# Designs tried in a protein design run: peptides against a protein of PDB entry 4HTP. Part 115

Target 1, 231 residues: chain A of PDB entry 4HTP
Amino acid sequence: SQTVASHVPFADLCSTLERIQKSKGRAEKIRHFREFLDSWRKFHDALHKNHKDVTDSFYPAMRLILPQLERERMAYGIKETMLAKLYIELLNLPRDGKDALKLLNYRTPTGTHGDAGDFAMIAYFVLKPRCLQKGSLTIQQVNDLLDSIASNNSAKRKDLIKKSLLQLITQSSALEQKWLIRMIIKDLKLGVSQQTIFSVFHNDAAELHNVTTDLEKVCRQLHDPSVGLSD

## One batch from the design tools (peptide; made by RFdiffusion4, then SolubleMPNN)

Design b2_p19_5_s1 (from b2_p19_5 with E9K E12K E14F E19K)
Fold by OpenDDE base, seed 2:
Structure b2_p19_5_s1 (fold): chain B 231 residues (1-231), chain A 19 residues (1-19)
Amino acid sequence: as target 1 above (231 residues)
Amino acid sequence: SESVERFEKLIKEFEEKAK
């Protein structure tokens, strides 16, 4: 069945997240999220106008925005050091070179941007001059690849994990990879709380999540902002 | 926002394709 996520480029989510992160005020951060969400819901209505009881929801995006609440996927088993080594290999960076050392020593302030401790930002600047300007992956495709990574991690298939990571990397811009890394590490650094995200999504979202701890159920049952839990 | 504009484009393209 068709889903909204199968039509929405991952780049669009990343651009929204970038806007949220760069916004200084809470109100502005909320506005950017709300605009993306409202657009998603509008497209959902158009896509499914002749179909009732669809299971499609905002879940594919929400699970990437709130990756710490992920319960469907098992652990990725991916750390910054693994990604650093992968990038060094993929980009053919000299091991003793400046960029390789920045990636490996991401916790130390060696850069001019003050990005110490934020691997995703360090990776972004290394990748920006070396990768695609625009990615080709949809949100659904990203989730499929992340599912593959988690599944293969559980199965201890390192070769297949690498394969999926390479697909993600080679089909993504530097900006998309920045956010992808943060999703994998489960720290988006948006500057907005989980409670705020839920409150913007639906008035009853936080309550339902507290009871069920099921993010998909929250997204599906509270897809319509005008329909509450008691309705 | 650029994101909103892209969504609007997607909706339009889908609606046109569905005709």
Scores: peptide ipSAE 0.287, ipTM 0.863, DockQ to the pose 0.675
Fold by OpenDDE base, seed 3:
Structure b2_p19_5_s1 (fold): chain B 231 residues (1-231), chain A 19 residues (1-19)
Amino acid sequence: as target 1 above (231 residues)
Amino acid sequence: SESVERFEKLIKEFEEKAK
């Protein structure tokens, strides 16, 4: 069956996240998230107009926005150091060169941008002049690849992990990779709380999540903002 | 936003197909 996530470019989610991050006030951050969410729900209604009892929901996006709440897929087994080494290899960066050292020593202030400690931002600036300008992945494809990574990590298949990572990287812009890294590391730095995200999604979302710890269930049961937990 | 415009386009396409 078709899903909203199969039609939404990953770039659109990343652009939304970028707007949220750059926004200074809580209200503006909320506005950007709400606009994306409302558009998603409208498309859901159009896509599933003639189909009742679909399981499709905002979950594919929500699990990327709140990656620390992921419970369906196992751990990726990926850290910043692994990604640094992968990028050095993939981009054929000189190991003693400036960019390679920036990636490996991302915690140390070396640049003027003040991005020390934020690996995703360091990677972004290295990738920006070297990557394609527009990615081609949908949200569903990103989740499929992340599922593959987690599954192969559990199976200790490092070669297949690398394969999936390479597919993610080669089909993503620098901006998309910045956010992808943050999703994998599970720190988006949006400047908006989990509670705020839930509150915008649905008034009962935080409560249901607190009880169930099931993000998919939250997204599915509370898909309609007008239908509450007690209904 | 560009994202919203894409959603609107997708919605229109599906609405037209459903007619």
Scores: peptide ipSAE 0.308, ipTM 0.880, DockQ to the pose 0.931
Fold by OpenDDE base, seed 1:
Structure b2_p19_5_s1 (fold): chain B 231 residues (1-231), chain A 19 residues (1-19)
Amino acid sequence: as target 1 above (231 residues)
Amino acid sequence: SESVERFEKLIKEFEEKAK
């Protein structure tokens, strides 16, 4: 069955997240999220106009926005050090070079940007002059690849994990990779709380999540902002 | 935003196909 996530570029989610991160005020952060969400819901209605009972929801995006609440897929088994080594290899960076050392020693301040400890930002600056300008992946494709990584991690298939990671990396811009890294590491640094995200999504979202701990169920049952839990 | 515009375009395309 067709899903909204199969039509929405991952780049669009990343650009929204970037706007949220760069916004200083809570109100502006909320506005950017709301605009994306409203657009998603409108497209959902158009896509499924002739279908009454669909399971499609905001879940594919929500699980990337709130990756710490992911319960469907198992652990990726990916850390910053693994990604650093992968990038050094993929980009053919000199091991003793400035960029390789930045990635490996991401916790140590090496530059004026103050990005120490934020691997995703360090990676972004290394990748920016070396990667494609626009990615080609949809949100669904990103989730499929992440599912593959988690599954293969459980199966201890390191070769297949690397394969899926390479596919993600080679089909993503530097900006998309920054956010992908943050999704994998489960730290988006948006500057808005989980409660705020839920509140914008639906008035009853936080309550339902507290009871069920099921993000998909929350997104599906509360897809319509006008229909509450008691309805 | 560019993303919003893209959504609007997608919506329009699907609405046109449904007619």
Scores: peptide ipSAE 0.308, ipTM 0.879, DockQ to the pose 0.920
Fold by OpenDDE base, seed 4:
Structure b2_p19_5_s1 (fold): chain B 231 residues (1-231), chain A 19 residues (1-19)
Amino acid sequence: as target 1 above (231 residues)
Amino acid sequence: SESVERFEKLIKEFEEKAK
């Protein structure tokens, strides 16, 4: 069955997240999220016009926006050091070079950017001159690859983990990889609380999540902002 | 926004394919 996530480029989510991060005020951050969400819902309605009972929802996007609430897939087993080594290898960076050292010592301030401790930002600047300008992955494809990583981590298949990571990396822009890294590390640094995200999504979302701790259920049951829990 | 425009394009393309 077709899903909204299978049609929406991952780049669109990343650009939205970038706008949210760059926005200074809560209201502006909310606006950017709301615009993306509303567009998603409109497309959902169009896509599923002739299908009354669908399981499709905002969940594929929501689980990337709130990765700390992920409960369906297990741990990735990926840390910044692993990614650093992977990038050094993939990009053929000299190990004693400036960029390799930046990735490995991401916690140490280099004085050039106030991004100390943010591996994703450091990676972004290393990747920007070296990666493709436009990614090709959909949100569905990103989730499929992340599912693969988690599954293979559980199965201790390091080779397949690397394969999926390479697919993600080689098909993503520097900006997309920045956000992908943050999703994997589970820290988006949006400057918006979980409560705010839920409140924008649906008035009852925070309550339902508090009871069920099931992000997919929240997205499915509350996919219509006009229909409450009591309905 | 560019994202909104892209969604509108996706909707349009889908509707055209469904016809």
Scores: peptide ipSAE 0.291, ipTM 0.870, DockQ to the pose 0.756

Design b2_p19_5_s2 (from b2_p19_5, 5 letters changed)
Fold by OpenDDE base, seed 1:
Formats: structure tokens, sequence, C-alpha cells
Structure b2_p19_5_s2 (fold): chain B 231 residues (1-231), chain A 19 residues (1-19)
């Protein structure tokens, strides 16, 4: 089926998240999120101009922005140590080298950046000189690959998990991988609360989520910011 | 923002293809 997510580059979401993270003030963070959301809704209207009843919504993006609220997709079974080992292998890093040790010992500060404990940032700096400048994945494709990882984790198919991870990594920039890692680990470090994200999305979003715990339902029912729960 | 501009471009491209 035709969806907004099938057209939106994952890079655009990552760029938005990067802007939100770099912004110091709450108002500026909100502005960046709102701009992305408004653009998404406008594209939705254009894409579905001749279709009144569609199930398409902001859900594909929202589930990546609020990965801790994911209920449809099962656990990935992926931790920082697994990713570290994967990157060492993929990038052919010397096991006793500086970069390999940074990835494995990400909790210990090894440099001046103060990124200790943030695996995604450590990975970013290792990847930046080694990876593509621009990724090629859409938001839909990223979600499909993440679905595959979760499904294969449930089925204990480790080789297939690795295959999907490699596909994500090889088609993503260093910046995109930074955010992908954070999505998988379910810690985006945006500096804005879940409540703030919901409030910007729709005035009734927090309430509906509290009742249903269904992020897709929230995104679908409250797709139009002008239509409330009581309407 | 760069994302907003890209969305606008996507919309424009889609509308052109639909015509």
Amino acid sequence: as target 1 above (231 residues)
Amino acid sequence: SSSVERFKKLIEEFEKKAE
C-alpha cells in the first residue's frame, strides 16, 4: 500500500532528530519536531488526495521517535556489545586498536568528547570517516528491516538478524547509524519528554495513549490535529 | 529547515507525476 513512510528518506528523520538533540531550548526542540510533523501531514494530504479512508499515519515515524513505546514489534535482542563486535568485524578494525577498544569500552571515557556511556556517539565518530555520506533507506525500509530483526530474534535466527543489520548499516550514513543505534537501544537522548512529543502531535494524544497504549491507534485516530477524541 | 525543503520537493515531484 502507498504510504508516506515509503517516500520519506530515513536521513530526513535523522536530520530532524539531530537538530532536536543539538537545540538547547525546549521551544527550539519543539519547533524542529513540529516542522517535520507538519511536512509529513502535508505530504500525506497530497499523497492521499483521492483516497478518503486510508490507514496511513505518522505511526512509522512515531514508533522510531518513541521506540520505548513500541508494542507491535518484539524485542530485537541487540545490545551495545553485539553492535560493537559487529562493527569491528564489518569495518575490519584491529581488535587491539584504538577504535575497536573505544567501541568495546564505550562506558569509559577515552577521549575529550565526553561521550562516555553513549555508544551511539562513540560509534558515530568511528563510522564518520569510514561510511557513506548519504544513506538510501526510506523510513518504511528501516521499519521493515527492524521488523525482520525482531521476528528473527524471536525465531532465534542469529544469522538472519546479522543479515538485516548489515543491510541497515551498509545503506546508512554515520549520522543515520547513530540514530538507528539509539532507536534499537531505545534511548534517543532528544532532551524532550514523551509528553512534549505527544502534545505537539495532538492535544489528545497523551490521553488516548494512556487509555489504549496503542501508538498506531493514537497516530491514526489523531492524524488530524483539528479533530479531537470527542469529535 | 532542510527537511522541510525536501518534503516540499517530494510533494512537488509527486504532484507532477500525478498530472
Scores: peptide ipSAE 0.209, ipTM 0.824, DockQ to the pose 0.742
Fold by OpenDDE base, seed 2:
Structure b2_p19_5_s2 (fold): chain B 231 residues (1-231), chain A 19 residues (1-19)
Amino acid sequence: as target 1 above (231 residues)
Amino acid sequence: SSSVERFKKLIEEFEKKAE
């Protein structure tokens, strides 16, 4: 069946997240999230105009925005050190070179950007001059690849994990990869709380999530902001 | 924003197709 996520570029989500992160005030952060969400809901209504009882919801995006609440996927088994090694290999970086060392020693304060400890930011600067300017993946495709990674991790299929990671990397811009890394590591550093994200999504979202711990259920049942839990 | 504009375009395309 048709989904909103199959039509929305992953780049659009990443751009929204970038705006949220760069915004200084809570109100501005909320505005950027709200604009994306409202656009998503409007597109949902247009896409499903002639279809009733669809299961499609904001869940494909929400699970990437709040990756720490992911319960459907098993663990990726991916850490910063694995990604560092993968990038060194993929980009054919000299092991003793500056960029390889930055990736491997991401926790050590190096350079002028002050990005020590933030692997995603370090990776971004390494990738920016070396990768595509525009990504080609939809939100659905990103989720499919992440599902594959989680599944293959549980099955201990390291080669297939690498394959899916390579597909993600080669089809993504540096900015998209920065956010993808943060999604995998489950730390977006948006500067906005989970509670705030839920409150913007729906007034009853935090309550429903606290009871069910099911992010998909929250997104599906509270798809319409005007319809509450008690309705 | 560029994303909002893209969403608007997508919506317009689907609305036209539904007519």
Scores: peptide ipSAE 0.199, ipTM 0.829, DockQ to the pose 0.921
Fold by OpenDDE base, seed 3:
Structure b2_p19_5_s2 (fold): chain B 231 residues (1-231), chain A 19 residues (1-19)
Amino acid sequence: as target 1 above (231 residues)
Amino acid sequence: SSSVERFKKLIEEFEKKAE
C-alpha cells in the first residue's frame, strides 16, 4: 500500500526543520510545524480516500523529528568522528587541509560563526560547495536507508553500513545532510520542546507516549486530531 | 513555495493520475 512518506520529499521536511530552527519565537516555530503537519494530514486523506483502516500515519516523519524517542530501530553505531572520516574520504579532502581539520576538530572553536560543537553545521559549510543542490530522496527512502544502517550495525556489517550512508549522502543536498546528521546523532537543536511537538500533533499525544513509549502507536491512534484517547 | 503549496501540487498530481 502507498504511504504519504513515499510521496513527500525529504527536502520538504528539512526545509520545514530549517524554518523552525531559524524562527526566534515559540509561536512561529509552532506555526511552521503545524503547517507541515496539516499538509501531511490533508495529503493522507486524499491518498487514502477510498481505503478505510489504513496503518499509514505521521510516524515516518515524527520519528525523524523526535529521533531520541526512536524504539523500533536499534542503534546506528555512528558518531561524528566516523562521519568526519567518511566525508574526508568521499570528498577526497586533504587530511591536513582546512576542511578536513574542521570536521575532525569540530568541538574546537576555530571560526567566528559560533558553530563550535555543532558537527552538522560544520559539515554543511564543507558540503555546500561540493554536493548536489537538490536531493532526490523521499521520507520513506530515508527511513529505509536508516533501517538498513541500524540492522547492519547489529549484524556488524560495516561495508553495508557504508553503502547505505553513501546512498544517503550522494542523493542529498548540503541542507538535507545537515538535518540527516542531526537525526542520526539524535539532536535537532530546533529550539522547541518534545512536549510542544506532541501538543501540536494531538492534545493527548504526550500522555499516550508517556504510557506506551511507542511513537508509532501515538501517531496511529491519534492520527485524527478530533479523536481523543477516551473515544 | 511553502510546504503547503508543494503538498497541494502533490495532491493535484495524484488526483490526475488516478483519473
Scores: peptide ipSAE 0.202, ipTM 0.818, DockQ to the pose 0.642
Fold by OpenDDE base, seed 5:
Structure b2_p19_5_s2 (fold): chain B 231 residues (1-231), chain A 19 residues (1-19)
Amino acid sequence: as target 1 above (231 residues)
Amino acid sequence: SSSVERFKKLIEEFEKKAE
């Protein structure tokens, strides 16, 4: 079945997240999220105009925005050290070179950027001069690849995990990879609480999530902001 | 926002294909 996520570029989500992160005030952060959400809902209505009772929802995006609430996928088994080694290999970085050492020692403050401890930001600066300017992946494709990683981790197929990671990396810009890393590590650093995200999504979202702990159900049942739980 | 404009284009493209 057709989904909104199959049409929305992953780059659009990443650009929204970047705007949210860079915004200083809560109101501006909320505005950027609301604009993306409203656009998503409008596209949903257009895409499904002639189809009632679709299961499509904001879930494909929401599970990337709130990755700590993911319950469908098993663990990725990916840590910063693994990603560092992968990037060193993929980019053919000298092992004793500055960039390789930055990736491996991401927790140690290196002079110029106050990004110590944020692997995604360190990776971004290493990737920026080396990666494609524009990615080609949709939100659905990103989720499919992440599903593959989780499944193959469970099956202990390291070769297939690497294959899926390489596909993600080679089809993503440096900015998209920054956010992808944060999604995998489950720390987006948006400066907005989970409660705020839910409140913007739907007035009853926090309550329904507290009861069900099912992010997909929350997104599906509360797809229409005008229809409450009691309706 | 650039995202809003891209969504508008996606909607327009979809509507054109449906006609």
Scores: peptide ipSAE 0.190, ipTM 0.817, DockQ to the pose 0.763

Design b2_p19_5_s3 (from b2_p19_5, 6 letters changed)
Fold by OpenDDE base, seed 2:
Structure b2_p19_5_s3 (fold): chain B 231 residues (1-231), chain A 19 residues (1-19)
Amino acid sequence: as target 1 above (231 residues)
Amino acid sequence: SDFVERFEKLIAEFEEKAK
């Protein structure tokens, strides 16, 4: 079936997240999120105008924006060290080189940008001159690959995990990979609270999530901002 | 935002394809 996520480039989500992160004020952060959400809802209405009772919702995006609330996927089993080693291999970085050492020692302040402890930012600067300028993945494709990673982690299939990671990496820009890493590590550093995200999404979202702990249900039942839980 | 414009384009393209 057709989904909004199958049409929206992952790059568009990442650019939105980047804008949110760079915004200093809460109001500006909210504005950027609202613009993305409103556009998504508008496209949903257009895509499904002749269909009722669709299961499609904002969930594919929401689960990437609030990855700490993920309950459908099992753990990825991926840490920064694994990604560092993968990038060193993939990019053929000298092990004793500056870039390899930055990735491996991401917790130490060795960089000029003050990104110590933020692996995603360190990776971004290493990747920027070496990878695609624009990615080719949709939000749905990203979620499919992440599902594969989680499933294969559960099955202890490291080779297949690597395969899916390589697909993500080779088809993503440096900026997209920055955010992908943060999604996997489950720390987006947006500077906006979960409560704020829910409040912008729907007035009843926080309440429904507190009761159900089901992010998909929240997104589906509260897809229309004008329809409340009691309606 | 650039995103909004791209999204509007996607909607327009879909609507045209659906005709």
Scores: peptide ipSAE 0.273, ipTM 0.846, DockQ to the pose 0.701
Fold by OpenDDE base, seed 5:
Structure b2_p19_5_s3 (fold): chain B 231 residues (1-231), chain A 19 residues (1-19)
Amino acid sequence: as target 1 above (231 residues)
Amino acid sequence: SDFVERFEKLIAEFEEKAK
């Protein structure tokens, strides 16, 4: 079945998240999120115009925006140290070089940027001069690869985990990888609360999530902002 | 934003296919 996520570039989500993060005020952060959400809903309506009973929703994007609420996908088993080692290998960084040490010692303030403790930001600056300028992945493809990582982690297939990670990395820009890392680690640092995200999505979203703890159900049942739970 | 234009293009393409 056709999904909105299969047509939306992952880069567009990442650029939206970047704008949200850089915005100083709550109102501006909300505006950027609302713009993306409204565009998504409009495309959904066009894509599914002749289909009344679809299960497609904002869930593929929402689960990446609120990764701490993920319940469908199992644990990735990926830590910053694993990613650091992978990048060192993939980029053929000298082990005793500045960039390798930055990745491995990401918790220690090193360098001109006040990004100590934020592995994703450190990785971004290492990747920026070395990776593709434009990624090629859709939101659906990213979720498929993340599903693969989680399933293979459960199956203890380290080789297949590495394969999926390499696909994500080699097909993503530095900015996309920054956000992908934050999604995997489950800390986006957007500066906006979960409650705010839900409130913008739908007036009843927070309540429904509190009862069900099912993010997909929330996105599906409350897809239309004009239709409430009591409707 | 650049993504808004891309979404509009996608919508237009699907609307044309549905006619």
Scores: peptide ipSAE 0.281, ipTM 0.864, DockQ to the pose 0.929
Fold by OpenDDE base, seed 3:
Structure b2_p19_5_s3 (fold): chain B 231 residues (1-231), chain A 19 residues (1-19)
Amino acid sequence: as target 1 above (231 residues)
Amino acid sequence: SDFVERFEKLIAEFEEKAK
């Protein structure tokens, strides 16, 4: 069956996240998230107009926005150091060069941007002049690849992990990779709380999640903002 | 918001197919 996530470019989620991050006030951050969410729901209604009892929901996006709440897929087994080494290899960066050292020593202030400790931002600046300008992945494809990574990590198949990572990287812009890294590391730095995200999604979302700890269930059961838990 | 136009286009396409 078709899903909204199969039609939504990952770039659109990333651009939304970028807008949220750059926004100064809570209200503006909420506005950007709400705009994306509302568009998603409208498309859902159109896509599934003649189909009842679909399982499709905002879950594919929500699990990327709140990656720390992921419970369906196992751990990726990926840290910043691994990504640094991968990028150095993939981009053929001199190991003693400035960019390689920036990636490896991302915690140390070396630049003027004040991005010390934020690996994703360091990677972004290294990637920006070296990667494609427009990504080609949908949200569903990103989740499929992340599922593959988690599954192969559990199976200790490092070669297949690398394969999936390379597919993610080679089909993503620098901006998309910045956010992808943050999703994998599970720290988006949006400047908006989990509670706020849930509250915008549905009034009962935080409560249902607190009880079930099941993000998919939250997204599916509370897909309609007008239908509450007690209904 | 660039994605809004894309969503609208997608919606329009599906609505047309449903006729």
Scores: peptide ipSAE 0.273, ipTM 0.863, DockQ to the pose 0.924
Fold by OpenDDE base, seed 1:
Structure b2_p19_5_s3 (fold): chain B 231 residues (1-231), chain A 19 residues (1-19)
Amino acid sequence: as target 1 above (231 residues)
Amino acid sequence: SDFVERFEKLIAEFEEKAK
């Protein structure tokens, strides 16, 4: 069955997240999230106009926005050090070069940007002059690849994990990779709380999640902002 | 935002196919 996630570029989610991160005030952060969410819901209605009882929901996006609440897929088994080594190899960076050392020693301040400890930002600046300008992945494709990584991690297939990571990296811009890294590490640094995200999504979302701990169920049951839990 | 226009275009395309 067709899903909204199969039509939405991952780049559009990343650009939204970038706007949220750059916004200083809570109100502006909420505005950017709401704009993306409303667009998603409108597209959902159009896509499924002639179909009743669809299971499609905002879940594919929500699980990337709130990756710490992911319960469907198992652990990726990916850390910053692994990604650093992968980028050094993929980009053919000199091991003793400035950029390789920045990635490996991401916790140590090496520059004026104050990005120490934020691997994703360090990676972004290394990748920006070396990567494609526009990615080609949809949100569904990103989730499929992440599912593959988690599954292969469980199966201890490091070669297949690397394969899926390379596919993600080679089909993503520097900006998309910044956010992908943050999704994998499960720290988006949006500056907005989980509670705020739920509140914007649906008035009953936080309550339902507290009871079920099932993000997909929350997104599916509360897809319509006008229909509450008691309805 | 640029993505809003893309969404609107996608919506329009599906609405046209449904007619």
Scores: peptide ipSAE 0.274, ipTM 0.861, DockQ to the pose 0.936

